Peptides against a protein of PDB entry 5Z08. Designs and how they scored, part 68

Target 1, 168 residues: chain A of PDB entry 5Z08
Amino acid sequence: RQKDEWAKKTSSLMKQLDWFIGEHLGAMLAAEELGGPVVGELMEIDPDDLSAGFNAHGKLKKATSQPDLDRRQRRIDDIWGPQDEQGQAHKRKRGADEALAASAEMRDLIEQLMNKLVEAGGDNSATYVEIPRESAAARFLVRSKVAMFHPNDARRLRLVDFGRDLDD
Target 2, 222 residues: chain B of PDB entry 5Z08
Amino acid sequence: GLPRLIDAIEEASKIPAKRRQTPIKPTIEKLTTHLYTHGASPDSLLRLADLLTLRNHLDQASLAAITRNLYPSSTVSDEVVLRFIGALGHGQLKPTLALQALFLRWLVMVYHLLENPGVLGQVYGVLFDLLDTAAIRPQLCHLLALVTRRKHVRPFRIQAILTLSRQTGGDPNLTGLLRVFKNYYPEIIVGDATKGRASAFKHPDPQWRQHLDEIQQRRSEA

## One batch from the design tools (peptide; aimed at target 1 W19)

Design b2_p23_4 (made by RFdiffusion4)
Pose (drawn by RFdiffusion4):
Structure b2_p23_4 (pose): chain A 102 residues (1-31, 98-168), chain B 214 residues (1-190, 199-222), chain P 23 residues (1-23)
Amino acid sequence: RQKDEWAKKTSSLMKQLDWFIGEHLGAMLAAEALAASAEMRDLIEQLMNKLVEAGGDNSATYVEIPRESAAARFLVRSKVAMFHPNDARRLRLVDFGRDLDD
Amino acid sequence: GLPRLIDAIEEASKIPAKRRQTPIKPTIEKLTTHLYTHGASPDSLLRLADLLTLRNHLDQASLAAITRNLYPSSTVSDEVVLRFIGALGHGQLKPTLALQALFLRWLVMVYHLLENPGVLGQVYGVLFDLLDTAAIRPQLCHLLALVTRRKHVRPFRIQAILTLSRQTGGDPNLTGLLRVFKNYYPEIIVSAFKHPDPQWRQHLDEIQQRRSEA
Amino acid sequence: AARFSPEQVVRMLIEQIDEARRK
């Protein structure tokens, strides 16, 4: 099957993203840098793991967030995540993976 | 003759205007004239794109003059296209929004000359996420309309464009893009973009005809 | 080489990873 390539590509891309978060983004967020990288990654991992866990239930894809988390502000500003309209302490990913003809 | 002019513009591009031993306006005009007559080669286009995209000491009028006369001889590379894509939106590294509108207008006018038009499809999300920026929205919509293929019409983008259409009170450029989306998915709830400058299109065609000569 | 902002880089990589997970 062609499956593990979609796995190989994902494991490779995940590492490239973590490298970018640690080397470039955490430092930008500080303005320590290491702390910002760890929390951004944990948040992205939690966000992505849940989006698929719901499959069809669009309502269950929100994660609790600290009041003034800069990581969520960045992710919302970068249009990779969205706050819940009723309250801003829950967050979901934009669902890039969903496709009509997937 | 053209590379020498670019070498001069590049050097002047590195120092402030008042510290220049010569006014640059005469040299910018020579470059503009040369580009009008002969077009820009693939390599010259790349160098000009760097001058238009990176922060330097060149003034706005000079950059706009260059952009307006950026007729390609032969083809347009991915290296050139991506530099203009990377120049889009807000940020301290990026050019003015006015120049960005000119770059987007230029990409529409030279779309048929790209060596790899699929490259715009690879950065589709980068173009799309910027639709909120009103200063460049009309030009973005036209380019996105040319770039949109079925694989790009995803539910999250359908919803995002509908929300933006409602919030802006109905931008006709957004509805034009939604028309293109409906061509791929008619299930969707319901300006046919014309060429932005016909004289520029005509002048580009004249310059491009030299490619048939040998 | 073309330069891209952190927001754009993150956006592109997350989209690619999420699409690959669905395949």

Design b2_p23_4_s1 (made by RFdiffusion4, then SolubleMPNN; from b2_p23_4, 12 letters changed)
Fold by OpenDDE base, seed 1:
Structure b2_p23_4_s1 (fold): chain B 168 residues (1-168), chain C 222 residues (1-222), chain A 23 residues (1-23)
Amino acid sequence: as target 1 above (168 residues)
Amino acid sequence: as target 2 above (222 residues)
Amino acid sequence: MAQFSPEEQLRLMIEEISELIAK
């Protein structure tokens, strides 16, 4: 009975986490990756708004003209080009694709972090996941105090052990 | 007057709350009311800085209330500034981190009234080394943003803040400070960790500013 | 109800999951 309740509760929480990542966090992470606001500064990012792009101040770009913006900014501008109906559809699709990619990255990262924590069997040195890049997902986990970078290696990330870290 | 109120609080601060014959709260309220109405002279500011920064038996709520009403009626001396800077950091004799954050906020709000703003530049290293203290980092970054000059933007500090920015997942306050650094050295690659929104370091309390301006204006008319 | 930041929301969720796994 207790195991079944535990399993149900765990399953429910995992579904809620997956929903939260997919429905809310993914778009915000994608916005951050695209040079938009840090997650939490703009709570309501419509994935469709991810198609308009962000200025250097993290505000939604108004559809004004293409100055010689740097390659990432060009990619943003190419994503965010003029509001022709076909351009808007391509932009909306690309914004949705970036949100999906960000959601998938976050899910995978959390899964890896949790798996490593379980596999380590209490060895903190074995809990680190190697990350290929400092993503918006990785940064968000650290800001959330859910994960920590290795003090000497920013490519290594570990999940905070909420059961043990109470004593340190 | 204000000196007599400070005298009473100084004497009470020497005695544990449980052993006081009279409640200190009414005297604190009189003090904060006086400060709100008239501000504090340089001499009174120094005495209040000692009460706020030195270990005594005053409760945290009283210390916070005094800090929130610490309007200078004139200028802020180097000595007053150094009392607050000396109170920063970890240690059993230091004020709480919450109170330290209020001190840093106060220094930001009175920065334009410092007799010598350069005094903060002299202790820049002390302030910078406290950036790892999360509880005071927002106000500390704001203060550093005001204080930073080209001479402070050194390679080791650039690297330190970049490292700390990564370790904190790109704290917006650190990103804001890095933008200030970049104003002096445009070649600073504010990497992916800093692509996040930087803090704009807006005034912490516009109402407090307005009230300070009113107190300062009354002095100029007298 | 003070709307939790996304960071706080995720932390609370992961904390709760971690506590369940540790049991």
Scores: peptide ipSAE 0.375, ipTM 0.436, DockQ to the pose 0.211
OpenDDE base, seeds 2, 3, 4, 5: peptide ipSAE 0.367, 0.372, 0.369, 0.370; ipTM 0.467, 0.422, 0.384, 0.426; seeds 2, 5 fail the geometry check

Design b2_p23_4_s2 (made by RFdiffusion4, then SolubleMPNN; from b2_p23_4, 13 letters changed)
Fold by OpenDDE base, seed 4:
Structure b2_p23_4_s2 (fold): chain B 168 residues (1-168), chain C 222 residues (1-222), chain A 23 residues (1-23)
Amino acid sequence: as target 1 above (168 residues)
Amino acid sequence: as target 2 above (222 residues)
Amino acid sequence: MAQFSLEEQLRLLIEEIERLRAR
């Protein structure tokens, strides 16, 4: 009975996490990756807003010329093709695809982090996941105090062990 | 009840310890026991915040004991937060730096219960300008690590942390805060002075957290 | 209900999952 309740509760929470990532974080993570605002600064980023691109300050680019926006902005401009109706549809689709990709990255990263924590069996050195880049997802996990970078290697990320803090 | 205990302490706080007719310690113990068991309502929190932050005749041990047991039973108002923020820094009328550190620790531990977490963001500059105060820096950095958003990460603040980090020999708390800044702006060069171990800003008191959660759960069931 | 930040919401979810998994 207790094991079944545990399994059910765990499954429910995992579903909630998946939903939270997909419905709330994905678009914001994508926006941050595209040079938009940091996750949580702009709530309810419409995928359509992702299409407009972001200035260096993470604000929706209104048409004005500020130069230093160039590299991240080029990626944004490459994402945001011509403003014709077909271009708008492609932009919306691309924004949605970026949000989905960001969601998938976050889910995968969380899964890896959780798995490594379990596999490590209490060895903190074995809990680190190697990340290919410092992504918006990785940064968000660290800001959330869910994960920590290795002190000497920013490519290594580990999950905070919340379970051990209960037994002390 | 809690209001009567606060009344008694408020009255006692107006009188020097040597002139009190009755020892306040038993009343403080009753208060702290009550707070531990039931927590403090928003109204009680405000009154207690005034007792803790305003200059009065309460002894430091009593103030510390109240602060250590200051469990909110509900939310924490902006007004309560601002009382504690206003009590920070140097001044003859301000609480001791030791007590200020306890206030900051408290704010960290109750951050998730703030009615408006944005209030701390509004006073970010005030908090940030206190980083040079060594006695409160650990807790202050922890609080700032929670409060910091992209809008707060400005070049002048980056430079200020870097400068202060150099001056302090690489305080791990400053390194930790700078790492938080870097999360918003990856291009921030954490200078060689910050190659030290960064603070992870772990919860200051897991037992306190657990007890707070128990108090908060009782509210949700009522 | 104080609206938790996204960071707090994520933390709470993950923390609860980890607590359950550690049992």
Scores: peptide ipSAE 0.324, ipTM 0.435, DockQ to the pose 0.348
OpenDDE base, seeds 1, 2, 3, 5: peptide ipSAE 0.309, 0.302, 0.308, 0.302; ipTM 0.554, 0.555, 0.376, 0.450; seeds 1, 2, 5 fail the geometry check

Design b2_p23_4_s3 (made by RFdiffusion4, then SolubleMPNN; from b2_p23_4, 10 letters changed)
Fold by OpenDDE base, seed 4:
Parts: sequence; C-alpha cells; structure tokens
Structure b2_p23_4_s3 (fold): chain B 168 residues (1-168), chain C 222 residues (1-222), chain A 23 residues (1-23)
Amino acid sequence: as target 1 above (168 residues)
Amino acid sequence: as target 2 above (222 residues)
Amino acid sequence: MAEFSPEEVLRLLIEEISRLRAK
C-alpha cells in the first residue's frame, strides 16, 4: 500500500518535472546556451560587463571591446535584437527548436543521472554520467545543487543522493 | 586511550623541547598510530585541532605528523573546522604556511564528513581573501572549489581572481577556481586570464581517502 | 509568496523524487 502511494507520488512528481522542463526551463536553457542570461538570474551584469571587468568597488568597468565578447554580444543581439517580421518568425522558430533541444537534453541528462544512481547501489564511483559537453543543462543541474561534477573530471556528472539519510 | 595520549601531548606542548624531561616523539608516534588505526572522535578532533592551531612548543614535524594522521572516526564539527580556518593567514601567532597548507588539504579530504558544510560557505570571504598567499593557494583553491556556491560568485570576486590570475601568470589553481565560477556564470572568460591548464582538483591523497573510508566503515558496523 | 527560482524548483522536485525512490 505505501509502495503504491509512493509510486503514484513519484509518477506525479516526474510529470511535474517534465512539465517544468518543457514549459519553462527549456527556453531559459536555450537562451543561456545561445549566450543569453544564466537561467534564473536577470544578469544585471551584461556579459559584456563581466568581460569588461569590475573596478575595486565591484562596478562594471567600461566595456573594452574584447573580440570574444563581441561574438557573444552579436549572438545575443542576433537573438534579441529588433528584427523585421520575417526575422522574428525565423527567430521564433529557431528559438522554439533550441528550447525543444534544451528540454530534451535536460530530460535525458536527468534520466541518465537518476538511472546511474540506482544502478550504482551505493557505489559513488559508479554514479557518474559522462556528459559530452558542459551544456547549459549540466550547469543548471549543478547550480541547482542536484548534481555534482567529478572533482577531477568535468565531463563526469553525478546526481546528489538525497535518499541517503545522513545518519546512515 | 587516545585521550590520555592527547593529555600527555598537551602537557608537553606547554614546555619548550629543551626543557622537557621526556622526549615527546614516542608519544606522538603512539598518537599517530592510534589515529591511523582508529581515527579521532569529534572530541579528540577538537583537542587535536587546538594543538595544531594554537601556538605551542610542539615541533613542526610532530604537528605535520598529527595532521597527516588526523582521520575522523565520525563527523567533523563546525568548531573543528573553524579552528583550522582561524589558523590561516599571516601572523606571528599563526601556524606556518606549510602547516596551513596541510590543514587546507585535510579540510579538502574530510569535506564530506563535515557536520555542516555550510560553515565553510559562511567563512568564504576569509578563505577567498587568502588567495594571494602563494604557499597555500593550491589547497585553498581546491577547498574553494568545493565550497563555492552561486551566492559566492560575485563580480568583485570574479575580477579579483582574474586579476590575481594575470598577476601570477595563470596559476592553474586559480584557473581551476575560475572554471568553477564559470559553472555559475558562463560569461566568465577563463582563457584570457590564464595561459595554463586548469587544475582538476584531484583528491590530494587517494591512499589517505581509502584509509579514511575504512575507518568510517568500522564506525557504521559498530 | 516569493516565487521560487527555477533552480529551487528543480531541486525541490528532484530531491523529493529521490527521497521517494530511496524508500
């Protein structure tokens, strides 16, 4: 009886998670991946501002045109800049595609992480998933404190084991 | 038992080596052997932390030997952590930078046993401000890599690391720490600050880790 | 009600799922 209730609750939560990823998180992750703001923070700090450095008081220095910033800013401008109606439609489609891709990546990554944790049977060394890249999804999981990179290898990610009672 | 050994060392630590009637080395060896075999309880850890961090007449070799064998048999309290953190930096009353590096290494190796890992986050600023101290920077960066959370990744700290990285010619440990920061702020350009490869912050001592795990397992079985 | 950050939402969901799976 309790197992069935837990299974139902787990299923419900997984549906909520899937919904959250698809409806909210995917677009934000896509924006981050494309050089937009980090998920959940209105970076008051323009990426340009971060690159420009901060003065001793933590205030933004004048944006020195660093070439790599220009590339990111161009991408941001390409994503968020005023575009004509046709450009907006293409941007919307591209944005939607990127959001779907980001959602899929996040879902897959979470699934892999959860599966590895179960399969490991308590062996922490076996809980790591190899990730092809440091994606926005991977970074978000780490920022969310639900996953951790391997100390020695940022290509290896593991789920935080919330089920281990600290008392065991 | 361990408490009696600590008592003897505490008493000896009050007396200059030249004035001791009995050499302390045999007692240190007994203590380190005991620690290696059984680890230290939280209470013993606190006492040992005081011996390690407070100015006394113990020689550096003895202090280092104790630190190298400072296996917790259980958890590490906030108080113990704070003793070691308080011992960091420059000052006549502080331990040597070499010993401080060992303390930081120890904190890295026992990080998973902290009763409250958040305590290190509370003293993040203290740790961060010591990054300019070259002698402890490697271990300090490693510890900060473990401790860093989004709330700690502030613009002024980003800039401070970038500046220090440039000043140090791209210390790999600073690059490693910047990489951790970049996990929270992808906009951070690590490459411009560092010509070098980022440190991977590997476990400092795999053998020590294995032995710690054995000690910890014995506790769970008792 | 201070709106939870996306990170907090994800953490809460995964934490709860993980706790339930461990039972």
Scores: peptide ipSAE 0.437, ipTM 0.418, DockQ to the pose 0.276
OpenDDE base, seeds 1, 2, 3, 5: peptide ipSAE 0.406, 0.423, 0.423, 0.404; ipTM 0.386, 0.460, 0.429, 0.379; seeds 1, 2, 3 fail the geometry check

Design b2_p23_4_s4 (made by RFdiffusion4, then SolubleMPNN; from b2_p23_4, 11 letters changed)
Fold by OpenDDE base, seed 4:
Structure b2_p23_4_s4 (fold): chain B 168 residues (1-168), chain C 222 residues (1-222), chain A 23 residues (1-23)
Amino acid sequence: as target 1 above (168 residues)
Amino acid sequence: as target 2 above (222 residues)
Amino acid sequence: MAQFSPEEVLRLLIEEISRLIAK
């Protein structure tokens, strides 16, 4: 019974995490990777905004002054609507693809970090994941205080063991 | 020697082509000739990987030429691999998708020379998530076919590749990767996703392989 | 969600998941 409740709760939280990454975080991470604002500085990044790109100052390029609501609707229309406006559709698709890619990278990184933590069986030296780059995802995890870089190697990232800190 | 050529290219890479005092093409040709003849040491590979993957002022033709001649004289370090992996995907600072495809092709061709093939397994998800990028998908599927182990074949990835295969109208490379997955999970129905022929993931360039073997042999004799 | 930064949201989720996995 307790194990089942644990499993259900874990599953629920994982779904929430997945939702949060996909619906909110991915676009922000993609924006950061594209030279936009650091995650959290701009809370509502529409993937359509990603398609417009960012200037050298990390600000959204003033594409057409269409209100943010119109961008979401256009994205919905571009994703699900008739393909008639090919050029804008390609840019929006690119922004969406980048948000999806960022979401996927974050999901994978979290999965790897969690798996390594479980596999290490308490050996902190074995908990590190090798990362190909200091991505927006990796930086975000560190800023969120859920991951730490190896002190001597910024390519090695580990999940903070929140379970052990409670037993010590 | 090779280090001096790399130095010259590194310096030139910092300067826009229009502002260079000397054309870089002759130096690139010397570099590629040297690489073709002798290959690149691990240290040189790292420097070249940075030139290829970091945003600089080198033209795409030069970058492609270097990549096509990037013969390792010995092993390929994790660091070199990770540079190329980090260069994949969309982004303003990332190399062109055409160049990324060459990097993936290169990784396939030098896979047997990796100091730690497991490094690619560690970044498996990063690679897998790029499968939606059509321009790099063929080489990416080939690389994943080499890298895939049982631990990577998860239900969500199975579903993702099946979905993508349907969406792409049965890309042969995705079908090929699904066949690799099926080796670990026989219950995977490949036919439902694709009516098409699966890729066999043959070596991308047999001549390049032969030349690599010659370079590798010369070093073993020295 | 509006009350928390993305960093805080992620931290809370990961912390809770980690606590559950460690049990």
Scores: peptide ipSAE 0.334, ipTM 0.385, DockQ to the pose 0.235
OpenDDE base, seeds 1, 2, 3, 5: peptide ipSAE 0.299, 0.324, 0.308, 0.316; ipTM 0.402, 0.433, 0.400, 0.373; seeds 1, 2, 3 fail the geometry check

Design b2_p23_5 (made by RFdiffusion4)
Pose (drawn by RFdiffusion4):
Structure b2_p23_5 (pose): chain A 102 residues (1-31, 98-168), chain B 214 residues (1-190, 199-222), chain P 23 residues (1-23)
Amino acid sequence: RQKDEWAKKTSSLMKQLDWFIGEHLGAMLAAEALAASAEMRDLIEQLMNKLVEAGGDNSATYVEIPRESAAARFLVRSKVAMFHPNDARRLRLVDFGRDLDD
Amino acid sequence: GLPRLIDAIEEASKIPAKRRQTPIKPTIEKLTTHLYTHGASPDSLLRLADLLTLRNHLDQASLAAITRNLYPSSTVSDEVVLRFIGALGHGQLKPTLALQALFLRWLVMVYHLLENPGVLGQVYGVLFDLLDTAAIRPQLCHLLALVTRRKHVRPFRIQAILTLSRQTGGDPNLTGLLRVFKNYYPEIIVSAFKHPDPQWRQHLDEIQQRRSEA
Amino acid sequence: LDEAAPLVRELIEDIDIARRRAA
C-alpha cells in the first residue's frame, strides 16, 4: 500500500516543523526561547491529536489553555487555530485535513 | 543594454538617496523606457523582483514605475512568482500594501505566461488567508479566482469566505470568488473578473509576438 | 510573527492532510 509514504512524509514534515519552531519561532516568541519552543510544540501536538480524535464530533475538539498563552495567540493570528466563541481558554485546530472528496 | 541599467539600480538600491553621487530618477526612466520597448527577460525579471520585494532605499514612485512597466519577454518563473507571493501582507520585511496591490494585479496580467501556473496552487493557502486585508482584497480575489481548483475548495475556506462576506457587508469581490467555489461544489449557498488594464494587455501581446520570430 | 506565520501554517496543513490520508 501507499500508506507508510503518507506516514514517512508526515514523520519527516513533523521534524521539519519542530526544527522551525525551535530555531526561529521560539526566539520570536521571547520578544526564554527554549521554553517557548517546548510549549508551542506541546500545544500543536495536543491540538492535532485531538482534531482527529473527534472525527465527526466537531464540538469535542477544544483544549484547555492558560489565560495569557502567547502560543495560542500566535496560532490564532496565523489562522491555524481558533478560540471557542463562548470563552477563550479552549482552542481548536482549523481542520485542514477534512475534505469533501477525501 | 538592460543588464547595465539593473546593475546601476542595484548599486543605488544599497545606499540612501541623499548620499547618491547622482540622482536616480534619470536612470529609473531609462530602465522604464527599455522595459516598455523590449520587455524583461526571465533573468532580468528575477533581479527586478528582488529589487521590488526586498527592503532597500528605492522610493515608492520608482518602484511603482518599474512594476507598471514589467512586461515579460518570454515566460515568468516560479522564482519570480514566489517572491511576489512572499511579499504579501503585513511585516517589517514586506513592501507597502500599495505595491502589493500592483504585484497582485501584475500576477493576474501575466498568469498565462507562468512556466508553472500550478505553483500558485501550492501556495493557495498563503493567498487565501490574506483576504481579510482590505487594501489588497480586490486583487487577491481576482488571482484566487484564476488559481482555484476543486482541491482548494475545502469546508474551512467555504466557511471563512462566508463569514468575511457577512462581516464586510458583502464585498462583491468576495462573492465573485464564492461563484468560482460554487462551480466546483454547487451545494454551496449562492464581479466576473475582467482584465484590469486592456492597454497593458495589448502592449504585452505585441512584445510577446517576438517569440515566434527566429 | 507575521513573517513566520505562513510557513507554520503551510507545514501544519500538509501534516494534517497527510495524517488524514494515512488514516

Design b2_p23_5_s1 (made by RFdiffusion4, then SolubleMPNN; from b2_p23_5, 11 letters changed)
Fold by OpenDDE base, seed 4:
Order: C-alpha cells, then structure tokens, then sequence
Structure b2_p23_5_s1 (fold): chain B 168 residues (1-168), chain C 222 residues (1-222), chain A 23 residues (1-23)
C-alpha cells in the first residue's frame, strides 16, 4: 500500500518534472551549451533565439545596426545557410533539436541521480553518479543547490539529501 | 620515494603556513627534483593534480614550482585532465588565474600524452566560455587550437571569437584560434577582425619538451 | 535562477521525501 502510493506520487512528480524540464529548462540549457546565458539569466529563450545565436557575452544577437557586424554576420550566415525561409526553418529545427537534446540530458541525469539515491539505501557515499562531462544540466543542478559534486571529484554528482541535513 | 613526498605535502597543505611546525619548502624542493628526474606516474599525477587544483594552504610559488616540474613519466589520464579543467575560471575556491594559466600551458605541453585527447573535446564549451578571461586567454587559445574539431566550430563560437577579437583590439591568440576555425570553414574572414598577427601556437617551452621526451624515453626502455 | 531553481528544488525535495518515506 505505502509503496504503491509512493510509486504513484513519484510518477506524478516525475511527470511534473518532465514537463518543467521540457517546457522551461530545455531551451535555456541548450542556450547555455551553445555559449548563451547561464540558465536563469535569460528566462525567455525561444528555440528561434537559439537559432539566432548568442554574442560573446551570452546575449541574444540583437540586429546591431553596426554595418561591420552585419557584414560578418551575413558571411557567417552565408556559411551556415541562407537567410531564406528554408534557412530559417533549418535554424529553427536545429534550435528545437538542441532544446530537446538538452531536455533529454537533464532528464537522464536526474533519473540517474534519483536511481542512485534509491539504490544507496541511505549511504551517502553510494549516491554519486559518474557524469561523462560537466553539462549545462549538471551545472544547473549544482547552481540550484539540488545536486552537489563530490568534494574531491567533479565527475561524481549526487542529489542533495534535503532530509538528512535537517537531522544533523 | 615520490608517494612519501606527496604525503608530506598533502598533510602540510591542510595547515596554514604560520602553524606548520616545519617549513614545507625543502619538501617541495625534493618533490620538484624528483619530478624533474623521474617524472610522475599516473597515480602521482592525480594526487598532484588534487594538490594543485583544490583549495589548500600551499603558497603560490610552491604550486607554480610543482606545476613547472609536472613531467608525466607515462600517460595522462582523463581524471587528471579534468582536475585541471575543473580548476579553471572565476571563483573563490578556484586557483589563481596565474596558476590556471600554468595548468593550461601544462595541458598544451602534455597533450600528446593524454590517454584520451577526446576528453578535452567533451569539455570544449567550458574552455571556450573562458576566452573572455584575459589572464588565461593565451594558453587557452593554444589549447583550443589543439582540441578544436569540426564539431566545435559553430556559428555562435565563430561570432563570439570575432566579437571578442574586436573588443580586445585583435588579440593575436584569438586570431590564431580563428585561423584554426578557418581550416574547417574557409569562408571565415579573419583579417577585418584582427589587424594583428595571429599566434602560431608554438610549443611554450622547448626545453621542457626535450626533458619530457627524455623522461618518456626512459620509460620505453624499461 | 530565482524562479527556476526553487521550482526544481521543490520538485526534487518532494520526490526525495517520497523516496525516504518508501524506504
């Protein structure tokens, strides 16, 4: 009974988390991976914004009226595809694909972190997931104080145990 | 042996210099002499990477001396590489930018000894995002020049370098990195961004290279 | 960060709490 209620509640929360990742985080994570703003500095990132790319400061390329920037941007755009409807569609598709990839990476990482938490049975040393790279997803979890790196190994990530830190 | 020297330095690193019973400098000198003579094994490299990258009470001169003598006797593991990469950037817990520049220089000099050079490609974004940090930019551009593959040359990164090149008045290292990018996308115009001469990314220290080669040869003969 | 991080944290905390209650 309690296990079934737990399973249902966990499933519901996971659906909410999946929605939150897909609808809100994916584009922002993709933007960070694409050298855009750190997640949370720019809250409204459309896949179209991802396709427009970011400047060296992680800001959306505003059409800066500087003719030299426009000329270079045109040449870069000429390298990466025409500004025609097909080129825009390809850019949009790419932005969407990057957002989906980032969402999937975040989801998979959270799933692994949660699975390790369950498997560890309360052993904090066993709760670490080995991450293949420092992703925007991993960085966001750490910045959010949801996860922490192993103090001696930045490849090992675990969920913050919010319950134990209250009883010690 | 080297492990015992590392043990002594690890213990000393936990204690503020003013509270140490014995000066650490003689032990650092023994370590650096040993490293210069024999190099560091993979296990020793990892331990030394932790000493260099983690916040401790070692002085900057000692850390720099260890880094300058950090000759691998064998290969460099992904773990060692990632310790140094994780130490890059701004933060209160991170090493000084001067020490980070030495780490990047070291990575350049040992790049051919990496067990998996692809590991640097996996963290390419992290490295690239640090290009605005002037203090590490020369070595960072050199490392990126070695690491860059077609998959990393993206429109946003091209534009980021172009923008940063303008902002910096045409940093030769950024121009050098743009030339590497141009190998993958010939259409990239480097000249208008950079009135300056591009860096050729020559080996940072030919003497260090020669000495590394001597250490590596001794291993191949054993 | 000020809006997203709290939401994510709340969701994960609630999941962790449920995990702890089920163990």
Amino acid sequence: as target 1 above (168 residues)
Amino acid sequence: as target 2 above (222 residues)
Amino acid sequence: LDELAPTLRKLIEEIEENIRKAL
Scores: peptide ipSAE 0.170, ipTM 0.328, DockQ to the pose 0.213
OpenDDE base, seeds 1, 2, 3, 5: peptide ipSAE 0.167, 0.170, 0.168, 0.167; ipTM 0.354, 0.330, 0.331, 0.348

Design b2_p23_5_s2 (made by RFdiffusion4, then SolubleMPNN; from b2_p23_5, 11 letters changed)
Fold by OpenDDE base, seed 4:
Structure b2_p23_5_s2 (fold): chain B 168 residues (1-168), chain C 222 residues (1-222), chain A 23 residues (1-23)
Amino acid sequence: as target 1 above (168 residues)
Amino acid sequence: as target 2 above (222 residues)
Amino acid sequence: LEELAPVLRQLIEEIEQNRRKAL
């Protein structure tokens, strides 16, 4: 009985996490991956804003023709094409796709981190997930103090064990 | 005596150098000579801490000279410590980062004379959040190495140092601080990611220490 | 960050607590 209640509560919390990632983090993570602001500097990023691209300072590029576009900005402009109605629809779709991809990456990474923590059975050496790259998702988890990199290997990430009272 | 010298400097500090009737340098030299010979009482330390930390018209060389000769003849109060801590960081009203580094160095050198060493533990967060400031980081890491206890070694601070260590290309002072953290949490791998040798946090000025000990001995004999 | 990070931490902490209790 109690185990079933905990399992149900876990499932409910996972749905809340999925919602939180999808509704709040996905677009911001995608923006950071695209060279936009660091997650949490700009709280409301419309997928349409993702399509506009970001300047070298991570600010939303205003439509003004400033010439010294960083290589990333050129790539964004090349990716997002002319602002015709079809281009805007493609931009919106692409922005949504990037937000979905970023959400999926974050979700998968969190799941791997949680699974490794459970599987390790208290062995801290076994709690590390190997990450293929330092993604916006990985960086955000670290900045959020949810995860830690291995001290010697930035390709290894672990969940912070919130249940370890550091006082023990 | 020392109080009269401080009075004269306090008055001069209110006036721009170009508007002073008398040059302050001879008075600063008398003050620094007195401090070198006799040290500063707790009351004098507080007044000098205010002169050093509050925005005034004293030149940086004079402020640095006072700080370099700021030998306590007795203990260092929490109030004096908090004046120096409050002066740290960025801001137009704050002392220069060079002077802040001297304050942190001073706190390291007088740490054993603090009336309550725990006061630095209470402001640990304030000190820790300044680690990104490169100009004060060496002395700040040294001070944190003295102050750090198990309660301060939180996962978020471990991660913050690790992140900053990577961003700085392995600052040896950060590596030194991580080694202190490792004493409380052995699982902290102070990796070779820092090509630099960890700082050993040796006493910043052995001659200053010896002279301080001589001043402190005179107090115990009196 | 100040708004998002606490929420994420809380969610993950609660999930981990419940997962541990479900084992």
Scores: peptide ipSAE 0.329, ipTM 0.418, DockQ to the pose 0.293
OpenDDE base, seeds 1, 2, 3, 5: peptide ipSAE 0.326, 0.329, 0.318, 0.327; ipTM 0.435, 0.431, 0.425, 0.414; seed 3 fails the geometry check

